# Ledger of designs, part 196: peptides against a protein of PDB entry 4Z63

Target 1, 334 residues: chain A of PDB entry 4Z63
Amino acid sequence: LCLGMNDLTGNIPEDLFHLKRLNLLGIQENRLSGSLSREIRNLSSLVRLDVSWNLFSGEIPDVFDELPQLKFFLGQTNGFIGGIPKSLANSPSLNLLNLRNNSLSGRLMLNCTAMIALNSLDLGTNRFNGRLPENLPDCKRLKNVNLARNTFHGQVPESFKNFESLSYFSLSNSSLANISSALGILQHCKNLTTLVLTLNFHGEALPDDSSLHFEKLKVLVVANCRLTGSMPRWLSSSNELQLLDLSWNRLTGAIPSWIGDFKALFYLDLSNNSFTGEIPKSLTKLESLTSRNISVNEPSPDFPFFMKRNESARALQYNQIFGFPPTIELGHNN

## One batch from the design tools (peptide; made by RFdiffusion4, then SolubleMPNN)

Design b2_p21_6_s4 (from b2_p21_6, 6 letters changed)
Fold by OpenDDE base, seed 2:
Structure b2_p21_6_s4 (fold): chain B 334 residues (1-334), chain A 21 residues (1-21)
Amino acid sequence: as target 1 above (334 residues)
Amino acid sequence: FPESLQKYVLPKDHSSWVTTE
């Protein structure tokens, strides 16, 4: 049953919960309000629940133990409060959990040992606090993780060295500290292609440790951190790099010539730093900027990127990294 | 940091995105 993209108001009719054979409930993009009914438990055949973009409030009901086939729960952009219900945090069937842009709070706790099917987690823009859950690497299929805009004080857990499934990771604006430790840990994530760390590590030094290596790194965004140091030499070994944003830091020194050796680099933002010297001539040799054929067939994270072109402009949403226009931004380095 | 400078940060406002299933 798909009732999305209407102006439906009030609560879900109780009679809807009598549909025991319902595999898909989509009521997204409405004005539905109140609590999400516990009677969702009656939808025992439910595979997909989309309640996103509504006015739901209260706690998410703890009924997911009665939904053994649920693979997709989309609840983004609501007013949900409390934590992730225990039954949801223990769901063995759940593949995708999206609760972005709610008012969820407390410590983030997932029973990753039970969540054997979880591959995508978006909890961005909530009120989670405490530390990053150390057991996230126990979610053996977890590929996409957005935890941006929460308050995860401290460091990236050492356990994330074992996060082999991790491919897309956003921790933007999550009060993280110790970039050296974070990069030292995350370099062990062999499948990591996208790393977004914007608005963390305030005033720290960007490590230039030549022992750091990110083999499959395609997207690195570490903007707005006020980072000191220079262009990190270890990054030159990330041959698959497509997008680099180190804007709004305090990086110094020259832009190195090896920045032009990235065959796939189509988006470079080094603006609002303290770089000196000449613009490397190698940047004019970037094949991705000269070729019209940017390969669009690369996996993108489930979470969008938001880029603001100008301070006064609205942030543009990009659902795919390749949606970014080919860009070299080197402004404001004086 | 000024909100105007926030790149690649999910807005507080209601923003839609398409999930990759």
Scores: peptide ipSAE 0.020, ipTM 0.627, DockQ to the pose 0.040; fails the geometry check
Fold by OpenDDE base, seed 4:
Order: C-alpha cells, then structure tokens, then sequence
Structure b2_p21_6_s4 (fold): chain B 334 residues (1-334), chain A 21 residues (1-21)
C-alpha cells in the first residue's frame, strides 16, 4: 500500500493493521500525527515500512520482534522521541534503518551481533548523547553510516580499526575531539571511500603524519573545524580522490603541486584558509576538468550527498558524487 | 561559517522524497 506524497491527516486507521499479508506500507510525506501505533505488530508480512516526512510523535513502538521480514524502516523527519526500541536494535532482518531528523535521545545502543543484515544506518540530526557505540564494527554488513548532528562526545572508538564493512561515514557536527586519533583509526577501514568530519575537532592540528594512508578514499570533507597546519602529505597517496573539502579552516603554507596529480579530482574546496604562495600550475592539468571523457563509471556512493550553497538555500541532494559540478574554490585565503 | 553551509552525506534511502534537513 503506497499513500505517500498526499495531504493525509490524523493517525493510521486501525483497520489497516488487519492487513496481515501487507509487504509494503508507504505513507511518507503526509501530515499524519500522533503516536505510531503498536498495532504495526500485526503486519507480520511487512518487508518495508516508510512513515517518513510526517508529524508522528512519541516513542517508536517496541514491536519489531513481531516483524521478522522487515528489511526497510524509514522514519526520517518526524517527532519521534526516546531511544531505539530493543526489538529494533536486535532485528536480524533489517537492512536499512533511517531515523534521521527526529528527537531520539539517550545512548545509542545497537546489538550488532544480532543485526546481521544491517547495511545502512542513518541516525543523523537526533539527540543521541554519550560516546559512539564501540560495537558498531560488529555489524559486519554495515557500509553506510550517518551519525552527523548528534551530541556524541570524545573520540572515535579504537574498535573502528576493525570496521571493514564501512564505506561511507559521516560524523559532521557531533562534538568529536582528537582528529589525529580519528584519522589514525579510520585509515584501517579498508573499504572507506567517503569520510565527512565537518564541524568537529575545533582548533586542532590537522596531522601531517606520512604513516597515514587511506587506500580507497574518494571523498574527504573536513570543513569548518578551524584546523591548523598545512596540506597533509599523506593525502597525496589517496590516488582515487574525487572530492576534497578543507574549507573554513586555518590551514597555512603553500598549496602543493601534487594536488594536480589526482586524476579523478573534480571538486576542490580550499577556500577560507590562510594558504600562501602561487596557485599550482598542476591544477590546470586535472584530467577531470579537461574535455576528456573521463569514464564516470566509478561506483557512486550508496547514499546522497547534501550541500547547501547559501544559508537560505534548500540543501541540494546529489545521488552521485559526480552530481557535484566540477569546482575549484580557492577564495578567501590570506 | 554558517551551519547551513555544512556539507554532509546521508545514507541512501528508498523514499521517493528528496531528503532535506
């Protein structure tokens, strides 16, 4: 049953929960309000539940043990409060959980040893507090993780050295500290292609440790951290780099010539730093900016990028990294 | 730097909607 993108109001009719053979319920983008009924438990054949973009409130019901076939739960942009229900945090069937832009709170706890199918987790823009869950690497299929805009404190857990499934990671604006430790840990994530760390590590030094290596790194975004230091030499070994944003830091020194050696680099933002010297002539040799048909056959990230170009602008969604316009931003360097 | 200009990545959902924050 798909009823998304309407102006439906009130709550879900109780009789809908008698549909025991229902595999898909999509009621997203409505004005549905009140609590999400516990009677969802009666939908024992449910594979996909989309309640996103509504006015739902209260706690998410602890009924997911009665939904053994549930693979997709989308609840983003609601008023949900409380924690992740225990049955949801233990779901062996769940592939994707999206609860972004809610009011969920407390410590983030997932039973990753039980969540054997989880591949995508979006909990961005919530009120989770405490530390990052150390057991996230036990979610052996978890590739896509957004934990941005939460109140996590401290450092990236050392256990994340073992996060082999991790491909896409966003921790933007989560009050994280110790960028040197974070990078030192996350370099061990052999499948990491996208790393977003914007609005963390305030005033720290960007490490220039030549021992750091990100083999498959395509996207690095570490903007607005007030980071000190220079362009990090270790980044020159990330031969697959496509997008680099280090804007709104306090980086100094010259822009190095090796920045032009990245064959796939199509988006570079070094604006609002304190870089000095000449613009490297090697930037004019970036193959991605030349008329050559670079076969853009590289696997796009499994998740969209969001970028706001202006404070008043709606965030633009880019379903592919290559959806970003080719860009070189070097402005506002003193 | 306004928070509204923050670049971020979100997991791909299967919703028909453009995800916005």
Amino acid sequence: as target 1 above (334 residues)
Amino acid sequence: FPESLQKYVLPKDHSSWVTTE
Scores: peptide ipSAE 0.033, ipTM 0.668, DockQ to the pose 0.054; fails the geometry check
Fold by OpenDDE base, seed 5:
Structure b2_p21_6_s4 (fold): chain B 334 residues (1-334), chain A 21 residues (1-21)
Amino acid sequence: as target 1 above (334 residues)
Amino acid sequence: FPESLQKYVLPKDHSSWVTTE
């Protein structure tokens, strides 16, 4: 049953929960309000539940133990409060959980040992607090993780060295500290292609440790951190780099010539730093900017990127990095 | 930095897209 993209109001009719053979319920992008009914437990054949972009409030009902076939739960952009219910945090069937842009709070707790099918997690823009969950790497299929715009104070857990499934990771604006430790840990994530760390590590030094290596890194965004130091030499070994944003830091020194050796680099933002010297001639030879025939194997995270072009502009959604215009931003360096 | 200066954001008015494995 698909009823999305309407102006439906009120609650879900109770009789809808009698549909025991229903595999898909999509009621997204409406004005549905009140609590999400506990009677959703009666939908025992449910594979996909989309209640996103509504006015739902209260706690998410703890009934997911009665939904053994549920693979997709989308609840983004609602007024949900409380935590992730225990049955949801233990779901062995769930592949994707999206609860972005709610009012969920407390410590984030997932039973990753039970969540054997979880591959995508979007909990961005909530009120989760405390530390990052140390057991997140126990979610052995978890590839896509968005935890941005929460209050996960402290450091990246040491256990994330074992996060082999991790491919797309966003922690933007989450009160993280110790960038040296974070990069030292996350370099062990052999499948990591996308790393977004904007608005963390305030005033720290960007490490220039040549022992750091991110083999499969395609997207690195570490903007608005007031980071000190220079362009890190370890980044030159990330041969698949497509997007680099280090804007709004306090980086100094020259832009190194190796920045132009990245064959797939189509988006570079080094603006609002303190770089000096000449613009490397190698930047004028970037194949991605000169050749139309570059097949870029783009990373495809399950969460979109949102870019503001300026302070007053609405953020634009990009589902794919190819949505970004080819860009070189070197402005506002003094 | 002010949040207004955040180039990459998760605004409240944007939908997440869904991929399947």
Scores: peptide ipSAE 0.021, ipTM 0.641, DockQ to the pose 0.038; fails the geometry check
Fold by OpenDDE base, seed 3:
Structure b2_p21_6_s4 (fold): chain B 334 residues (1-334), chain A 21 residues (1-21)
Amino acid sequence: as target 1 above (334 residues)
Amino acid sequence: FPESLQKYVLPKDHSSWVTTE
């Protein structure tokens, strides 16, 4: 049953929960309000539940043990409060959990040893607090993780050295500290292609440790951190780099010539730093800017990026990084 | 920095996306 993108109001009719053979319930992008009914438990054949972009409130019902086939739960952009229900945090069937832009709170706890199918997790823009869950690497299929815009104090857990499944990771604006430790840990994530750390590490030094290596890194976004230091030499070994944003930091020194050696680099933002010297001539030779037919194997995060080009409240959505226009931003370096 | 200066924000306003298995 797909009723998304309408002007439906009120509650879900109770009779809808009698549909025991229902595999898909999509009621997204409506004005449905109230609590999400516990009677969802009656939908024992449910594979996909999409209640996103509504006015739901209250706690998410703890009924996911009665939904053994549920692979997709999309609840983003609601007013949900409380924690992740125990049955949801233990779901062995769940592949994708999206609860972004809610009011979920407390410590983030997932039973990753039980969540054997979880591949995508979006909990961005919630009220989770405490530390990052150390057991996330136990989610052996977890590739895409958005935990941005929560209040995770402290450092990236040492256990994330073992996060081999991790390919896309966003921790933007989550009160993280110690960028040196974070990068030192995350370099061990062999499948990491996208790393977004914007609005963390405030005023720290960007490490220039030649021992750091991110082999598969395609996207690095570490903007608005007030980071000090220079362009990190270790980044020159990330030959697959497609997007680099280090804007709104306090980086100094010259832009190194090796920045133009990235064959796939099509988006570069070094604006609003304190870089000095000449613009490297190698930037004018970027193949990605000169050739229309570069087949770039993009990281396919399950979650789109939003780019604000200007101070406008509207962010442009990009489902793929290649959707970004080829860009070199070097402005506002004083 | 003001939130207005956050260039990359994970989706506030994205429609439901189907992930590939």
Scores: peptide ipSAE 0.021, ipTM 0.625, DockQ to the pose 0.037; fails the geometry check

Design b2_p21_7_s1 (from b2_p21_7, 9 letters changed)
Fold by OpenDDE base, seed 1:
Structure b2_p21_7_s1 (fold): chain B 334 residues (1-334), chain A 21 residues (1-21)
Amino acid sequence: as target 1 above (334 residues)
Amino acid sequence: SKVEELIKKGLASEGSWVTTE
């Protein structure tokens, strides 16, 4: 049953929950309000539940133990409060959980040893607090993780050295500290292609440690951190780099010539730093910008990107990396 | 060149940053 993209209002009719053979319930992009009914438990054949982009409020019902076939739960952009229900945090069937842009709170707790099928987690823009869950690497299929815009104090857990499934990781604006430790840990994530760390590590030094290596890194975003230091030499070994944003930091020194050696680099933002010297001539030879054929068919994160100009402005949303226009931003350097 | 045009455009633009939230 797909009722998405309408102007439906009020509550879900209770009789809808008598549809025991229903595999897909999509009611996204409506004006549905109130609590999400516990009677969802009666939808025992449910594989996909999409309640996203509504006005739902209250706690998410703890009924996911009665939904043994549920693979997809999409609840982004609602008013949900409380925590992740225990049954949801223990779901062995769930592949994708998207609860982005809610009011969920407390400590983030997932039973990753039980969540054997979880491959995508989006909890961005919530009110989770405390530390990052150390057991996330136990989610052995977890590839896509957005935890951005929560209040995760402290450092990236040491256990994330073992996060082999991790490919796309966003921690932007999550009150993280110790960028040196974070990069030192995350370099061990062999499948990591996208790393977003914007609005963390305030005033720290960007490490220039030649021992750091991100072999498969395609997207690195560490903007608006007030980071000190220079262009990190270790980044020159990330030959697959497509998007680099180090803007709105306090980086100094020259822009190195090796920045033009990235064959796939189509988006570069080094603006609003303190870089000096000449623009490297090698940038004029960026193959990705001279050739029209950027391979559009590469896998991207499930979480959206946003381009912000200021804190008050509505950000431009990009759902795919290749949605970004080819860009070289070097403005506002001193 | 296309790259030179992009550089010129960037240098003239208001600064932005990428984030996920």
Scores: peptide ipSAE 0.430, ipTM 0.890, DockQ to the pose 0.778
Fold by OpenDDE base, seed 5:
Structure b2_p21_7_s1 (fold): chain B 334 residues (1-334), chain A 21 residues (1-21)
Amino acid sequence: as target 1 above (334 residues)
Amino acid sequence: SKVEELIKKGLASEGSWVTTE
């Protein structure tokens, strides 16, 4: 049953929960309000539940043990409060959980040993607090992780050295500390292609350790951290780099010539730093900007990107990396 | 050049940065 993209109001009629053979319930993009009924437990054949972009409130019901076929739960952009219910945090069937842009709070706890099918987790823009969950690498299929805009104070856990499934990771605006430790840990994530760390590590030094290596890195975003240091030499080995944003830091020295050797680099923002010297001539030879055929069909994160112009303005949303216009921004270097 | 055009256009608006959420 698909009822998305309407102007439906009120609560879900209780009679809807008599549909025991229902595999898909999509009621997204409405004005549905109140609590999400516990009677969703009666939908024992449910594979996909989409309640996203509504006005739902209260706690998410703890009934996911009665939904053994549930693979997809989308609840983004609601008013949900409390934690992730225990049955959801233990779901062996769940592939994708999206609860971004809610009011969920407390410590993030997932039983990753039980969540054997989880491949995508989006909890961006919530009220989770405490430390990052050390057991996330036990989610052996977890590829896409958005934990941005929560209050995960402290450091990236050492256990994330074992996060081999991790491909797309966002921790932007999460009160993280120790960028040297974070990069030293995350370099062990062999499948990591997208790393977003914007609005963390306030005033720290960007490490220039030649032992750091991100073989598969395509997207690196570490904007607005007030980082000190220079363009990191270790980044020159990330030959697949497509998007680099180091804007709004305190980086100094020259922009190195190797920045133009990235064949796939189509978006570069080094603006609002303290870079000096000449613009590298190699930038004029970027193949991605001179040739028309960047293969747009590469895997992208499930979480959206945003271009923020100021703290108060609505950010521009980009659902795909290739939605960004080809950009070279070197402005406001003093 | 295309690079000069991109630099001149300032397609990243002044004061923008990329983030998630």
Scores: peptide ipSAE 0.361, ipTM 0.781, DockQ to the pose 0.593
Fold by OpenDDE base, seed 4:
Structure b2_p21_7_s1 (fold): chain B 334 residues (1-334), chain A 21 residues (1-21)
Amino acid sequence: as target 1 above (334 residues)
Amino acid sequence: SKVEELIKKGLASEGSWVTTE
C-alpha cells in the first residue's frame, strides 16, 4: 500500500493494521501525526515500512520482534523521541534503518551480533549522546553509516579498525575529537570509499603522516573544522579520489601538484583556508573535467549530502555524489 | 580551458562546504 506524497492528516486508521498480508506500507511525505501505532505488529508479512516525512511523535513502538520479514524501516524526518526500541535494535531481518532527522535521544545501542542483515544505518540529525557504539563493527554487513549531527563526544572507537564492511561513513558535526586517532583508525577500514567528518576536531592539526593510507577513498570531506597544517601527503596515495572538500579550515602552505594526478577528481573545494603559492598547473589536466565519461552508475552512500553556503541558509541536497557539479573552489585563500 | 573556467569561477565564489546534516 503506497499512500506517500499526499496531504493525509491524523493517525493511521487502526483497521489498516488488519492487513496481515501487507508486504509494503508507504505513507511517507504526509502530515500524519500522533504516535506510530503499536498495531503495526499485526503486519506480520511487512517487508518495507516507510513512514518518513511525517509529523509522527512519541516513542517508536517496541514491536519489531513481531515483524520477522521487515527489511526496510524508513522513519526519517519525524518527531520520534526516546531510543531505538529493543526489538528494532535486535532485528535479524532489518537491512536498512533510516531514522535521520528525529529527536531520538540517549545512548545509541544496537545489538550488532543480532542485526546480521543490517547494511545501512542512518541516524543522522538526532539527539543521541555519549560515545560512538564500540560494537558497530560487529554488524558484519553494515556498509552505510550516517551518525552525523549527534553529540557523540570523544574519539572514534579503536574497534573501528575492524570495521571491514564499512564503505560509507559520516560523522559530520558529532563533537568528535582527535582527528589523528580517527584517521589512524579508519584507514584500516579496507572498504571505506566515503568519509565525511565536517564540523568536528575543532582547531586540531590535520595529520601529515605518510603512514596513513586510504586505498579505496573516493570521497573525503573534512570541512569547517578550523584544522591547521598543510595538504596531507598521505592523501596522494588515494588514487580513486573523486570529491575532496577541505574548505573552511586553517590549512597553510602550497597546494601540491599531485592534486592534479587524481584521474577521477571532479569536485575540489579548498576554499576558505590559508593556502599560499601558485595554483598547480596539474589541475588543468584533471581527466574527469576534460573527459565526458563520468560513470554515473557508481555506488553512492544511502545518506544525502548537503552543500551549505552560509550557516543560516538552507542547504542544497544532493542524493548522489555525482549530483555535485564539477567544481574547483580555491577562493578565499591568502 | 574548461578547467581554467572552473578555477576562475571557484576563485570568485563565496565558498561553501559539504556535510551530511
Scores: peptide ipSAE 0.435, ipTM 0.882, DockQ to the pose 0.809
Fold by OpenDDE base, seed 3:
Structure b2_p21_7_s1 (fold): chain B 334 residues (1-334), chain A 21 residues (1-21)
Amino acid sequence: as target 1 above (334 residues)
Amino acid sequence: SKVEELIKKGLASEGSWVTTE
């Protein structure tokens, strides 16, 4: 049943929960309000539940043990409060959980040993607090993780050295500390292609440790951290780099010539730093901007990107990396 | 060149940054 993208108001009619053979319930992009009914438990054949972009409030009901076939739960952009229900945090069937842009709170806890099918987790823009869950690497299929805009104080857990499934990771604006430790840990994530760390590590030094290596890194975003240091030499070994944003830092020194050796680099923002010297002539030879149509069909994170001009401005949303226009921003370096 | 035009445009742009939330 697909009723998304309408002007539906009020609550879900209770009679809908009598549809025991229903595999898909999509009621997204409406004005539905109130609590999400516990009677969802009656939808025992449910594979996909999409309640996103509504006015739902209250706690998410703890009924996911009654939904043994549920693979997709989309609840983004609602008013949900409380934690992740125990039955949801233990779901062996769940592939994708999207609860971004809610009011969920408390310590983030998932039973990753039970969540054997979880491949995508989006909890961005919530009120989770405490530390990052150390057991996330136990979610052996977890590829896409957005935990941005939560209050995760402290460091990236050492256990994330074993996060082999991790490909797309966003921790933007999560009050993280110790960028040196974070990069030192995350370099062990052999499948990591996208790393977004914007608005963390306030005033720290960007490490220039030549022992750091991100073999498959395509997207690195570490903007607006007030980071000190220079362009990191270890980044020159990330030959697949497509998008680099280090803007709004306090980086100094020259822009190195190796920045033009990235064959796939189509988006470069080094603006609002303290870089000095000449613009490298090698940038004029970037193959992606001169000769190649970049294939639009590359895997992208499930979480959206946003381009912000200032903290109060409406951000431009980009659902895919290749949605970014070819860009070289080097402005405001003084 | 196209790259020189992009650089020139970027130098004249208002500062922006990428984030996910």
Scores: peptide ipSAE 0.390, ipTM 0.861, DockQ to the pose 0.790

